# Designs tried in a protein design run: peptides against a protein of PDB entry 4JHK. Part 12

Target 1, 212 residues: chain A of PDB entry 4JHK
Amino acid sequence: EDYKIQSFDLETQKLLKTALKDPGSVDLEKVSSVIVDQSLKDQVFSREAGRICYTIVQAEAKQTNGSVFRRNLLNRLQQEFKAREETRKRSTQEWVCLVSFICNIFDYLKVNNMPMVALVHPVYDCLFRLAQSDALKNEEEVDCLVLQLHRIGDQLEKMNVQLMDELFNLLRDGFLLQEDLSSMGRLLLLEILEFRAGGWKLSDTAQKYYYS

## One batch from the design tools (peptide)

Design b1_p12_2_s2 (made by RFdiffusion4, then SolubleMPNN; from b1_p12_2, 7 letters changed)
Fold by OpenDDE base, seed 2:
Structure b1_p12_2_s2 (fold): chain B 212 residues (1-212), chain A 12 residues (1-12)
Amino acid sequence: as target 1 above (212 residues)
Amino acid sequence: MTWAEIAELEEK
């Protein structure tokens, strides 16, 4: 199984591999920190890291019935979330990576086979931030917003349909009213509006139109 | 409450 850890140096790869198989033998705080750090600078990894985290969580639970990794992961993630505005100001790339990672964690780290309630509002907060006018003018942020909604929109809506309605009100307004929105941005917003309207699914025709 | 704490409560 490929966990997308090629971007790490060999020593770190070894650490991660050990964490995946024998989490009790490694410093799980360090492991979580490494994963978060890489997720903030690597877009590809940020979208995939949840699977690694899930495996480590499951391995630790099975091995020791512990949750040290998850605790450290969530604590670090919450710290980054709290600083999200500063991160956004510093680097759009790091900001969208952060959002991507949070959404990815939401997607993979389930509790009792359900999305973590703890992450619902934080995820929505991120998406609402991406839906603001100052963010919608940036294609990188629009890309991130649309991607996350494609990935976890249906799950998020199930957790809170009211917030989803409010979010999409902003998206519709951005689509229709924001003058500095790029043509591509408008296209992406239109697509995601249609995506939700279609029950978080795209018809074959729509899929071909937007992504082929 | 921290996210971690909330998650732990969800498991109970």
Scores: peptide ipSAE 0.736, ipTM 0.967, DockQ to the pose 0.900
Fold by OpenDDE base, seed 5:
Structure b1_p12_2_s2 (fold): chain B 212 residues (1-212), chain A 12 residues (1-12)
Amino acid sequence: as target 1 above (212 residues)
Amino acid sequence: MTWAEIAELEEK
């Protein structure tokens, strides 16, 4: 099984591999820090890191019935979330990586086979921020917003349909009223509006139109 | 409460 850790140096790769199989033998705080740091720099990794985190959580639970890794991971993520506006100001790339990673953790890390309630509002807060006028004019942020809604929109709606309705009201307003949207941004907003309206799936016709 | 604390409560 490949966990896509080739971007790390060899020593760090060994650390991660050990954490995946024998988490009790490594510093799990360090492991969590390494994963978060890389997820903030690499969007591809940030979208895949949830699987790594899930595996480590499961391995630790089986080995020691512990949750040290998850605790450290969530604490670090919460710190990054708190500083999200400063991150956005500094680097749009790091900001969208952060959002992607938080959404990925929401998708993969379950509690009692359910999404973590703790992450529902933080995820919505990120998506609402991406739906603001100043963000909608940036194609990179629109890409991130639409991507996350494709991945976890259905799950997130089940947790709070009222917030989802409010979010999509903003998206409709952006689509109809905002003058400085890029052509691609406008296309993506239209697509995601149709995606939700279609029960969080695309028809074959729509799929061909938007992505072929 | 921290996210971590809330998650731990959910498991109980």
Scores: peptide ipSAE 0.733, ipTM 0.967, DockQ to the pose 0.905
Fold by OpenDDE base, seed 3:
Structure b1_p12_2_s2 (fold): chain B 212 residues (1-212), chain A 12 residues (1-12)
Amino acid sequence: as target 1 above (212 residues)
Amino acid sequence: MTWAEIAELEEK
């Protein structure tokens, strides 16, 4: 099993490995802070951190029936979410990392084997922000938007189909009407429109066409 | 309510 922690220094890697196996022996507040901090700086990690968090949550529940890690993680994420507009203004990279991480947590941290209801609106809020005209002209934000929809679009739609319809209305408008989209951005929007229309599925041929 | 509090309520 590989938890994609190569971006951390050796000491931090040891801390995370210990948290994964014996969460009671480490400071779980510190662990959550380290994970969030790295997720805001490294987009590769932010896309994969959900599995790490899930494993720690399960290990703590089994060991002590506690939820200290999840509580600290979600509290920190909520703080970052509240400041998302300031983050976007400061750094597009940090903004897309934040969105990626929130979506990744939505994907992996289940409650009673279901997506967390608490994260539904926050996730949609992030995606709607990425679907605004000022964001669609930035290829980095379009990449993030399309990637998240590929990962969690089907789950998110099941939680609220009305919001998904509204979101895709904006995406269709952006594709058809916005003149300052990059060539790649326009291609990505077209692909995601087709992806949803096909029931959140894409043929191997279509996948090769768009992402070869 | 915080996200954390809502999640805890969902588990009960």
Scores: peptide ipSAE 0.735, ipTM 0.968, DockQ to the pose 0.904
Fold by OpenDDE base, seed 4:
Structure b1_p12_2_s2 (fold): chain B 212 residues (1-212), chain A 12 residues (1-12)
Amino acid sequence: as target 1 above (212 residues)
Amino acid sequence: MTWAEIAELEEK
């Protein structure tokens, strides 16, 4: 399996490759820190980092029955989450990377083959923040919101349908009442409303229309 | 509880 780690320097790539195969031979705190740091800078990586993290978690569990990597990863993520408003004010790009990464971790890091209960409310909090009026006027934030809902919306709904209903009420209001939405933003909101209404599925033709 | 602690509890 190919892991997208080309954005790292060669030394870090070696570290990550070793962590994937022999986690006991590396500093897993350092590994987690490197992954989080890069995920906050690179949107492509932040979307894919969950798979890497999952593999490391599984490898460590198999090798030592340990959870050092996961513990360090989640602790760092929780710190970043707590500071999310400051991050958003400083850099929209870093903010959407943070949201993307948290959602990606939710998607990949399972406990007993189920999504982590610990991440349900934090993920919703991020999505609700993206659904506020001040965020909906920014195409980068709308892109992030819609992308995450496409990826994990069905899973999130299974964890808490009431919160999902509330979220989509905000999105409907934004679609109808937000005056400074871009044309693309409005199209994306419409598409995601249709996506959920269709059971979190869209036809290929519809996908091409909205994402061409 | 921290996210990490909650996750560890879920493992049991």
Scores: peptide ipSAE 0.733, ipTM 0.967, DockQ to the pose 0.888

Design b1_p12_2_s3 (made by RFdiffusion4, then SolubleMPNN; from b1_p12_2, 7 letters changed)
Fold by OpenDDE base, seed 2:
Structure b1_p12_2_s3 (fold): chain B 212 residues (1-212), chain A 12 residues (1-12)
Amino acid sequence: as target 1 above (212 residues)
Amino acid sequence: MTWAEIAELEEE
């Protein structure tokens, strides 16, 4: 199984591999920190890191019935979330990576086979931030927003349909009213509006139109 | 409450 850890140095790869198999033998705080750090600078990893985290969580639970990794991960993630506005100002890339990672964690780290309630509002907060006018003018942020909604929109809606309605009201307004929205941005917003309207699924025709 | 604490409560 490929966990997309090729971007790490060999020593760190070894650390991660050990964490995946024998989490009790490594510093799980360090592991979580490494994963978060890489997720903030690597877009590909930020979208995939949830699977690694899930495996480590499961391995630790099975091995010691512990949750040290998850606790450290969530604590660090919450710290980054709290600083999200500063991150956004500093680097759009890091900001969208952060959002991607949070959404990815939401997607993979389930409790009792359900999405973590703890992450519902934080995820929505991120998406609402991406839906603001100052963010919608940035294609990188629009890409991130649309991607996350494609990935976890259906799950999020199940957790809170009211917030999803409010979010999509903003998206619709952005689509229709925002003058500095790029043509591609408008296309992406239109697509995601249709995506939700279609029950978070795209028809084959729509899929070909937007992504081929 | 922290996210971690909330998650732990969800497991109870």
Scores: peptide ipSAE 0.732, ipTM 0.968, DockQ to the pose 0.898
Fold by OpenDDE base, seed 5:
Structure b1_p12_2_s3 (fold): chain B 212 residues (1-212), chain A 12 residues (1-12)
Amino acid sequence: as target 1 above (212 residues)
Amino acid sequence: MTWAEIAELEEE
């Protein structure tokens, strides 16, 4: 199985490949740092990073019954989460990368084949931040919000339906009341409202309308 | 508690 790690230098690629197959032979703290650093720069990579992280976690568990990689990964993510407002202030792009990565980790890293309870509130906190008025006026943040809800909304709702209801109340208010939404932002909010109302899926007709 | 600690507890 191939992983999209071409953006790294050859030495780092070797490190990652070794971690995927023989995690006990590499510095897993370094591996986690490299993955997080790249995920904070490239939103597209963050999806692949989730898959990579899952593979490393599984490999380490099978090899040594250890969880060193996951511990380092989650500790780093928690640090980044804590500083999320400063990150947003510095760079919208880095902020949406952070949200994307946290959501992808939620999606891929399961515990006992279930989403990690530890990440439920952090994920909601990120999505609620994206649903605030100052964020909804930024198309890049709206894109991120809608993308994550498409990816993990159904899973997240199962973990806490009350928070999901509250989140969508904010989105509905933004759609109806906020004057400085872009045309695309308004379209995306309408789509995601319909997406949830339809059981977290779109009809073929709706799919064609919004994305074709 | 840290996220890592909570995750470890979930596995128990």
Scores: peptide ipSAE 0.731, ipTM 0.967, DockQ to the pose 0.905
Fold by OpenDDE base, seed 3:
Structure b1_p12_2_s3 (fold): chain B 212 residues (1-212), chain A 12 residues (1-12)
Amino acid sequence: as target 1 above (212 residues)
Amino acid sequence: MTWAEIAELEEE
């Protein structure tokens, strides 16, 4: 099993490994802070951090029937979410990392084997922000939007189909009407429109065409 | 309510 923690220094890697196996022996508030901080700086990690968080949550539940880690994690994420517009203005990279991480947590942290209801609207809020005209002209934001929809779009739609319809109306408008889209951005929007239309599935041929 | 509190309620 590989949790992809190579971006951390050796000392922090040891801390995380200990948290994964014996969460009661470490400061779980510190662990959650380290994970969030790194997720905001490293998009590769932010996309994969969900598995780490899930494992820690499960380990803590089994060990103490506690939820200290999840509580600290979600509280910190909510704080970052509230400040998302300030983050976007300061750094596009940090903004897309934040969105990626929130979506990743939605994907991996289940409650009673179901997606967390608490995260449905926050996730949609992030995706709607990425679907605005000022964001669609930025290729980095378009990349983030399309990637999240590929990963969790089907789950989000099951939670609220009306919001998904509204979101894709904006994406179609962006594809058809916005003149300052990059060539790659326009291609990505077209692909994601086709992806949903096909029931959140893409053939191998289509995948090669768009992402070769 | 916080996200954390909502999640805890969902488990009950």
Scores: peptide ipSAE 0.731, ipTM 0.967, DockQ to the pose 0.903
Fold by OpenDDE base, seed 4:
Structure b1_p12_2_s3 (fold): chain B 212 residues (1-212), chain A 12 residues (1-12)
Amino acid sequence: as target 1 above (212 residues)
Amino acid sequence: MTWAEIAELEEE
């Protein structure tokens, strides 16, 4: 399986490759730090980093029955989450990367083959923040919101349907009442409303229409 | 409780 790590320098790529195959031979705290740092800078990587993290977690569990990597990863993520408002004010790009990465971790890091309960509320908190009026006027934040809901909306709803209902109430309000929404933003909100209404599925023709 | 601690409890 190919992992998207070309954004790292060669030395770091070697570190990551070793972590994927033989996690006991590397500093897993350093590995987790490198992954989080890059995920906050590179949106493409932040979307894919969950798969890398999952593989490392599985490899460590198999090799030593340990969870050092996961512990360090989650601790760092929780720190970044706590500072999310400061991050958003500093850089919209870093903020959406953070949200994307947290959602990606939720998507890939399972416990007993289920989503981590620990991440349910944090993920919703991020999505609710993106659904606020001040965020909906920013296309980059709208793109992030809609993208995450496409990726993990069905899983999140299974974990807490009440929060999902509340979130989409905000999105409907934003769609109807937000005056400074861009045309594209409005289309994306409409599309995601339809996506959930259709059981988190859309036809190929609809997908092409909204994302062409 | 930290996210990491909660995750560890879920493993039990």
Scores: peptide ipSAE 0.730, ipTM 0.967, DockQ to the pose 0.906

Design b1_p12_2_s4 (made by RFdiffusion4, then SolubleMPNN; from b1_p12_2 with D5E V7A T12K)
Fold by OpenDDE base, seed 2:
Structure b1_p12_2_s4 (fold): chain B 212 residues (1-212), chain A 12 residues (1-12)
Amino acid sequence: as target 1 above (212 residues)
Amino acid sequence: MSWAEIAEEQLK
């Protein structure tokens, strides 16, 4: 398996590889911090880090029946989440990386093969923030919003359909009423509206229309 | 309640 850790230096790569195979032999707090730090800087990694985290969680559970990594990961994520407005102010890129990482964790880290309830409201909060007028005018934020909804929208809706309805009301309003949307942003919003309406799946025709 | 605590409660 390729865990997309090539962006780290060799020493950190070794740390991560060891965590994946023998989590008890490394500082899992450090591992979690490294993963979060890199996820805030690297969009590619932020979208892929969930699989790494999932593997570490499973390895630790199997090895010691422990959850040290998950606890540290979630604690750090919660800290970043609480500071999300400051992060957004400082760097749009770090903000969208944070959102993508939280969504990626939601996608991969299951509890008893079920979505992590702890992340449902935080994920929606992030998506609602991306759906505000000041965010919809930024293509980078729209890209992030649409990407997450493509990836985990169906799962999120199953957890809370009311919030999803409210979110898509905002998206529809943005699509129809917001004047400073870019052409691409408007197109992406239209696509995601149709995506949900179609049961969170794209037909071959729709795929070609929007992405070919 | 922390996310970590909520996750642990869900596991139980």
Scores: peptide ipSAE 0.761, ipTM 0.972, DockQ to the pose 0.921
Fold by OpenDDE base, seed 4:
Structure b1_p12_2_s4 (fold): chain B 212 residues (1-212), chain A 12 residues (1-12)
Amino acid sequence: as target 1 above (212 residues)
Amino acid sequence: MSWAEIAEEQLK
């Protein structure tokens, strides 16, 4: 299986490749740190990072029955999450990268083939923050919100439908009542409302209309 | 409880 790690230098690529195949032979704390650092800079990588992390977790479990990598990864994520408001104030880009990474970890890091219960509320907290009025006026935050809901909305809803209902109440209010939404932001909110209403699916025609 | 600890408990 191919993993997109071209953004790293050759030495780091070697480290990651070894971690994927033989996690016991590398410093898994360092591996987790490298992955988190890059994911906080590159929202596109955060998607791949989730897949990479899952593979390493499974490889370590199979090799040593250990969970060193996951422990370090989640501890770092929890620290970043705790500081999320400060991150948001410092850099919108870093904030949306953080949200994207947490969501992608939720998407890929299954525990016994089930979603990680530990991340349900943190993910919702991030999405609720993006759904606040001060965030909805920023296209970058709206883009992030809608993207994550497209990726993991169906999974999150299965974990807690009540929170999802509350979230979408905020989104509907934002769509209808917020005056300083951009045209694109309003369009994206409408699309995601329709997306959930359609069972977290859109026709190809609708998809092209909103995203081409 | 930390996220890491919760995840470990879920494995049981």
Scores: peptide ipSAE 0.759, ipTM 0.972, DockQ to the pose 0.901
Fold by OpenDDE base, seed 5:
Structure b1_p12_2_s4 (fold): chain B 212 residues (1-212), chain A 12 residues (1-12)
Amino acid sequence: as target 1 above (212 residues)
Amino acid sequence: MSWAEIAEEQLK
């Protein structure tokens, strides 16, 4: 399989390729650090990073029955999560990259083909933060919120329906009551409300209206 | 517990 790692220098590309095939022969702490660093800069890469991380985890488990990579990855992510408010204050772009990466790891990095329970509340915490009034007025944050709900909303709801109900109560209130939403932000909130109401699907009519 | 520890427990 090919992985989108052309943004790295040649030495790092070799490191990543080796980690994917022979994880026992490389410094997996360094590998995890490189992946996290790039994912916090590039939201597009963070999606690919989820797939890369899953592959490395599976390769290490198969090769040595080890979990060094996953431990380092999750420890780093937890550190970044803890500092999320500082990150948001410093850079909206870095904040949405962080949220995107955590959500992508939740999406790809399964445990025995099941969602990682460890990430359920952290993911909800991120989405609830994006649903606050001060975040809903920022189109970048609304874009991120809606994108993640499109990607993992159905999975996340299965883990905790009550939290999902509470989250969407906030989104409904934002749509109805908040005065400083952008036009696109308001449109996106309406779309995601309809998306969940339709069982995490868009009807053909809605698809045409919002995305055509 | 750390996220890493919780994930390890889930594997068991």
Scores: peptide ipSAE 0.761, ipTM 0.972, DockQ to the pose 0.903
Fold by OpenDDE base, seed 3:
Structure b1_p12_2_s4 (fold): chain B 212 residues (1-212), chain A 12 residues (1-12)
Amino acid sequence: as target 1 above (212 residues)
Amino acid sequence: MSWAEIAEEQLK
């Protein structure tokens, strides 16, 4: 298996590689902290971070039947989530990284091969925040919202279709009624509306039209 | 209840 961790220094790379194969030989609290810190700064890394976290969780379960890594990871994420409004005020970039990471953890970190129930409402809370009018006027937030819905929208809907309906009502209103949307933002909202309407699928032709 | 605790309960 190959994990994309070249963004870390060599010492940290060694730490992560060891955690992936022999989690009992490293400080799992430190490992979780490093992963969260990097994910809050680099949205691209958050996708790979999900896979890394899943692998570490599985390795620890097999080795000691423990869940130290997951506990530390989720505790840190919950702390960041509680402070999400302050984070958004301080830095839009950090805010969208936080949302991206939470969504990617939901995507990859399964419990008995099922979605983690603990994250359903927190994920929806983040997406609803991105769907508010003050967020829809920011391209960076719209990009994040649409990206997460492409990745985990179908899974989230299965967990709570009512919340998904309510979310998309807001998105339709934003598309139709909000005047200060950017051109790209409006295009992205239209695309995601069509994406869900098509059963969370998009033809290759349509995909190329919206995403060059 | 913390996210971590909820996840542990789901595992059982």
Scores: peptide ipSAE 0.762, ipTM 0.972, DockQ to the pose 0.902

## One batch from the design tools (peptide)

Design b1_p13_1 (made by RFdiffusion4)
Fold by OpenDDE base, seed 2:
Structure b1_p13_1 (fold): chain B 212 residues (1-212), chain A 13 residues (1-13)
Amino acid sequence: as target 1 above (212 residues)
Amino acid sequence: SEENLKDHMKTPP
């Protein structure tokens, strides 16, 4: 597999490549920090970061039966999560990157082919925050919310259907009642409501309506 | 707007 790490300097690229192949030979705390930092800046990379993280976790497990990287990664993630409101206040872009990263880690960093239970509530907390009225009026936040639900909504629902029901109640109310949604935001909410109602997929008719 | 939705939901390369 090829990993998209061109955004890093050459030394960091080397570090990441080594971590992927021989994690025991590098500072895995530093590696985790670098990945998190970049993920907070680049939402596109955050998706790649999930894949990279999983690969490093697997490599370390095979090499030393260790979990140093995962521990450091999750510790840093927890720190960023705790500061999420401040991040949102400072930069909407960084906030949506954070949410994207957390969701991508949830998606990729599975243990025994199962999502990490510890990430369920943090993910929902982020999505609930995006579903608040002050966030729904921001198209960038709506984009993030809908994108994550498309990616991991089905998995999240399996982990806690009650929270998913509550979340979508908020989304429905936002769609129906909130006046300051953008036209695109309203369309996105409608689409995701229909997406879940259809079992986390769209019918052919709906597919044509939204994407043709 | 409907055409734009497709662009919004497409997976980044």
Scores: peptide ipSAE 0.021, ipTM 0.627, DockQ to the pose 0.116; fails the geometry check
Fold by OpenDDE base, seed 3:
Structure b1_p13_1 (fold): chain B 212 residues (1-212), chain A 13 residues (1-13)
Amino acid sequence: as target 1 above (212 residues)
Amino acid sequence: SEENLKDHMKTPP
């Protein structure tokens, strides 16, 4: 199986590859720290990080019946989540990387083949923050919001439909009423509104309009 | 017609 870890130096790539195959032979706290740090700086990696983390969790469980990696990962994730407003103020890029990472962890780290309940509200909190007027005017934040909803929106809705309804009320208001949206931002909001309305899929007509 | 979103969106692997 191929993992997108080209952004790391060669030594760190070797560390990650070893963790994926033989987690007992490496410092799993260090591995978790490296993954989180890079996920905050590289959006390409933050998108892939969930799959990598899932594989390490499964490998450790199989090898030692342990959960050291998952514990360290979630502890660090919680720390970054709590500091999310400061992160956003410091760097929009790091903020959207954080959101992407949290959503990817939600998508890939399953407990008994189900999403982790503890991540539901943190994910919604991030998406609601991206749906505020001050965020919707920034195309980078709109890109992040719409991308995550495409990836995990159907799963999140199954966990809490009321929160999803509230979120999309904000998105509809933004699309209809907010004047300082970019042209692309407005188009992205329209697309995601239609995506959910269609049962988290696009009609053939809509597919041609947006993607051909 | 508007810009094609496929060229703008970061497609999942």
Scores: peptide ipSAE 0.021, ipTM 0.625, DockQ to the pose 0.094
Fold by OpenDDE base, seed 1:
Structure b1_p13_1 (fold): chain B 212 residues (1-212), chain A 13 residues (1-13)
Amino acid sequence: as target 1 above (212 residues)
Amino acid sequence: SEENLKDHMKTPP
């Protein structure tokens, strides 16, 4: 199995590789911290991080029937989530990386092939934050919001359709009423509105309109 | 003509 971990130093790469194969032989708290830290810096890595985390969780479960890694991972994630407003204030980039990471963990870290229920509200909270007026005027945040909804919107809706309806009411209002949206931001909101309306897919007509 | 969303939505490699 090939995992994209080239961004880490060689020692850390070795640590991660060992965790993937023999999680009981490494400090899983350290492993989780390293993964979270890198995910907060690199949005591209966040997707890979989800896959890595899932593999480690499965490996540990198989090896010792333990859940030390998952516990440490979720604890760290919860800490970052609680501090999300400070993170957003400090760095929009780190904030969108955090959201991306949480969403990717939701996407990949499944238990019995089901999303973790405990992550549903944190994910929605992040998306609702991105749907506020002060965030919608920032293209980087709109990009993140729309990207996550494209990736996990259908799964998230299955967990709570009412919250999804409320979220999209905000997005519709933003699209229609907010004056300081960029042209691209407005276009992205329109696209995602149509994406959900189409059953979390684009019609052929819409595909041509947005991507031709 | 409106902007093409294709390039904007591409995830960096």
Scores: peptide ipSAE 0.019, ipTM 0.605, DockQ to the pose 0.095
Fold by OpenDDE base, seed 4:
Structure b1_p13_1 (fold): chain B 212 residues (1-212), chain A 13 residues (1-13)
Amino acid sequence: as target 1 above (212 residues)
Amino acid sequence: SEENLKDHMKTPP
């Protein structure tokens, strides 16, 4: 299976490849750190990171019945999550990368084919933060918010519909009432509102409108 | 804007 790890140097690529096939032969703490670090820099990689992480988790479980990688990964994730406000203050880019990473871990790192319950509230907390007025005025944050909802909104709703309702109330209010939204931001909010209303899919007519 | 949205939301597998 191919993994998009070209952004790493050759040594790190080798490390990751080894972790994927023979996790017991590498420092899994280091592997987790490398993945998290890159995910905090590259939002695109965060999607791949989720898949990579799941594969390593499965490989380790199969090989040694261990969970060293997963434990280290989640510990690091929790640390970053706790520091999310400082991250946001420091760098919007790093903040949206963090959110993307958390969401992608939620999406890919399943337990018995189910989302990890422990990640539900952290994910919602991130999305709620992005839904605040000070974040909605930033197109980069709106982009992130809408992207994640497209990716995992349906799964999140299944985990907690009440929180999803509350979140979308904020988004609707933002769309209708907030004055300093960018044109694209407003369009994105409208699209995601319609997306959920349509059962986390777009109608044919809406598809044509937004993506023609 | 429509094209931009398409590109923006597209996530290649």
Scores: peptide ipSAE 0.021, ipTM 0.628, DockQ to the pose 0.112

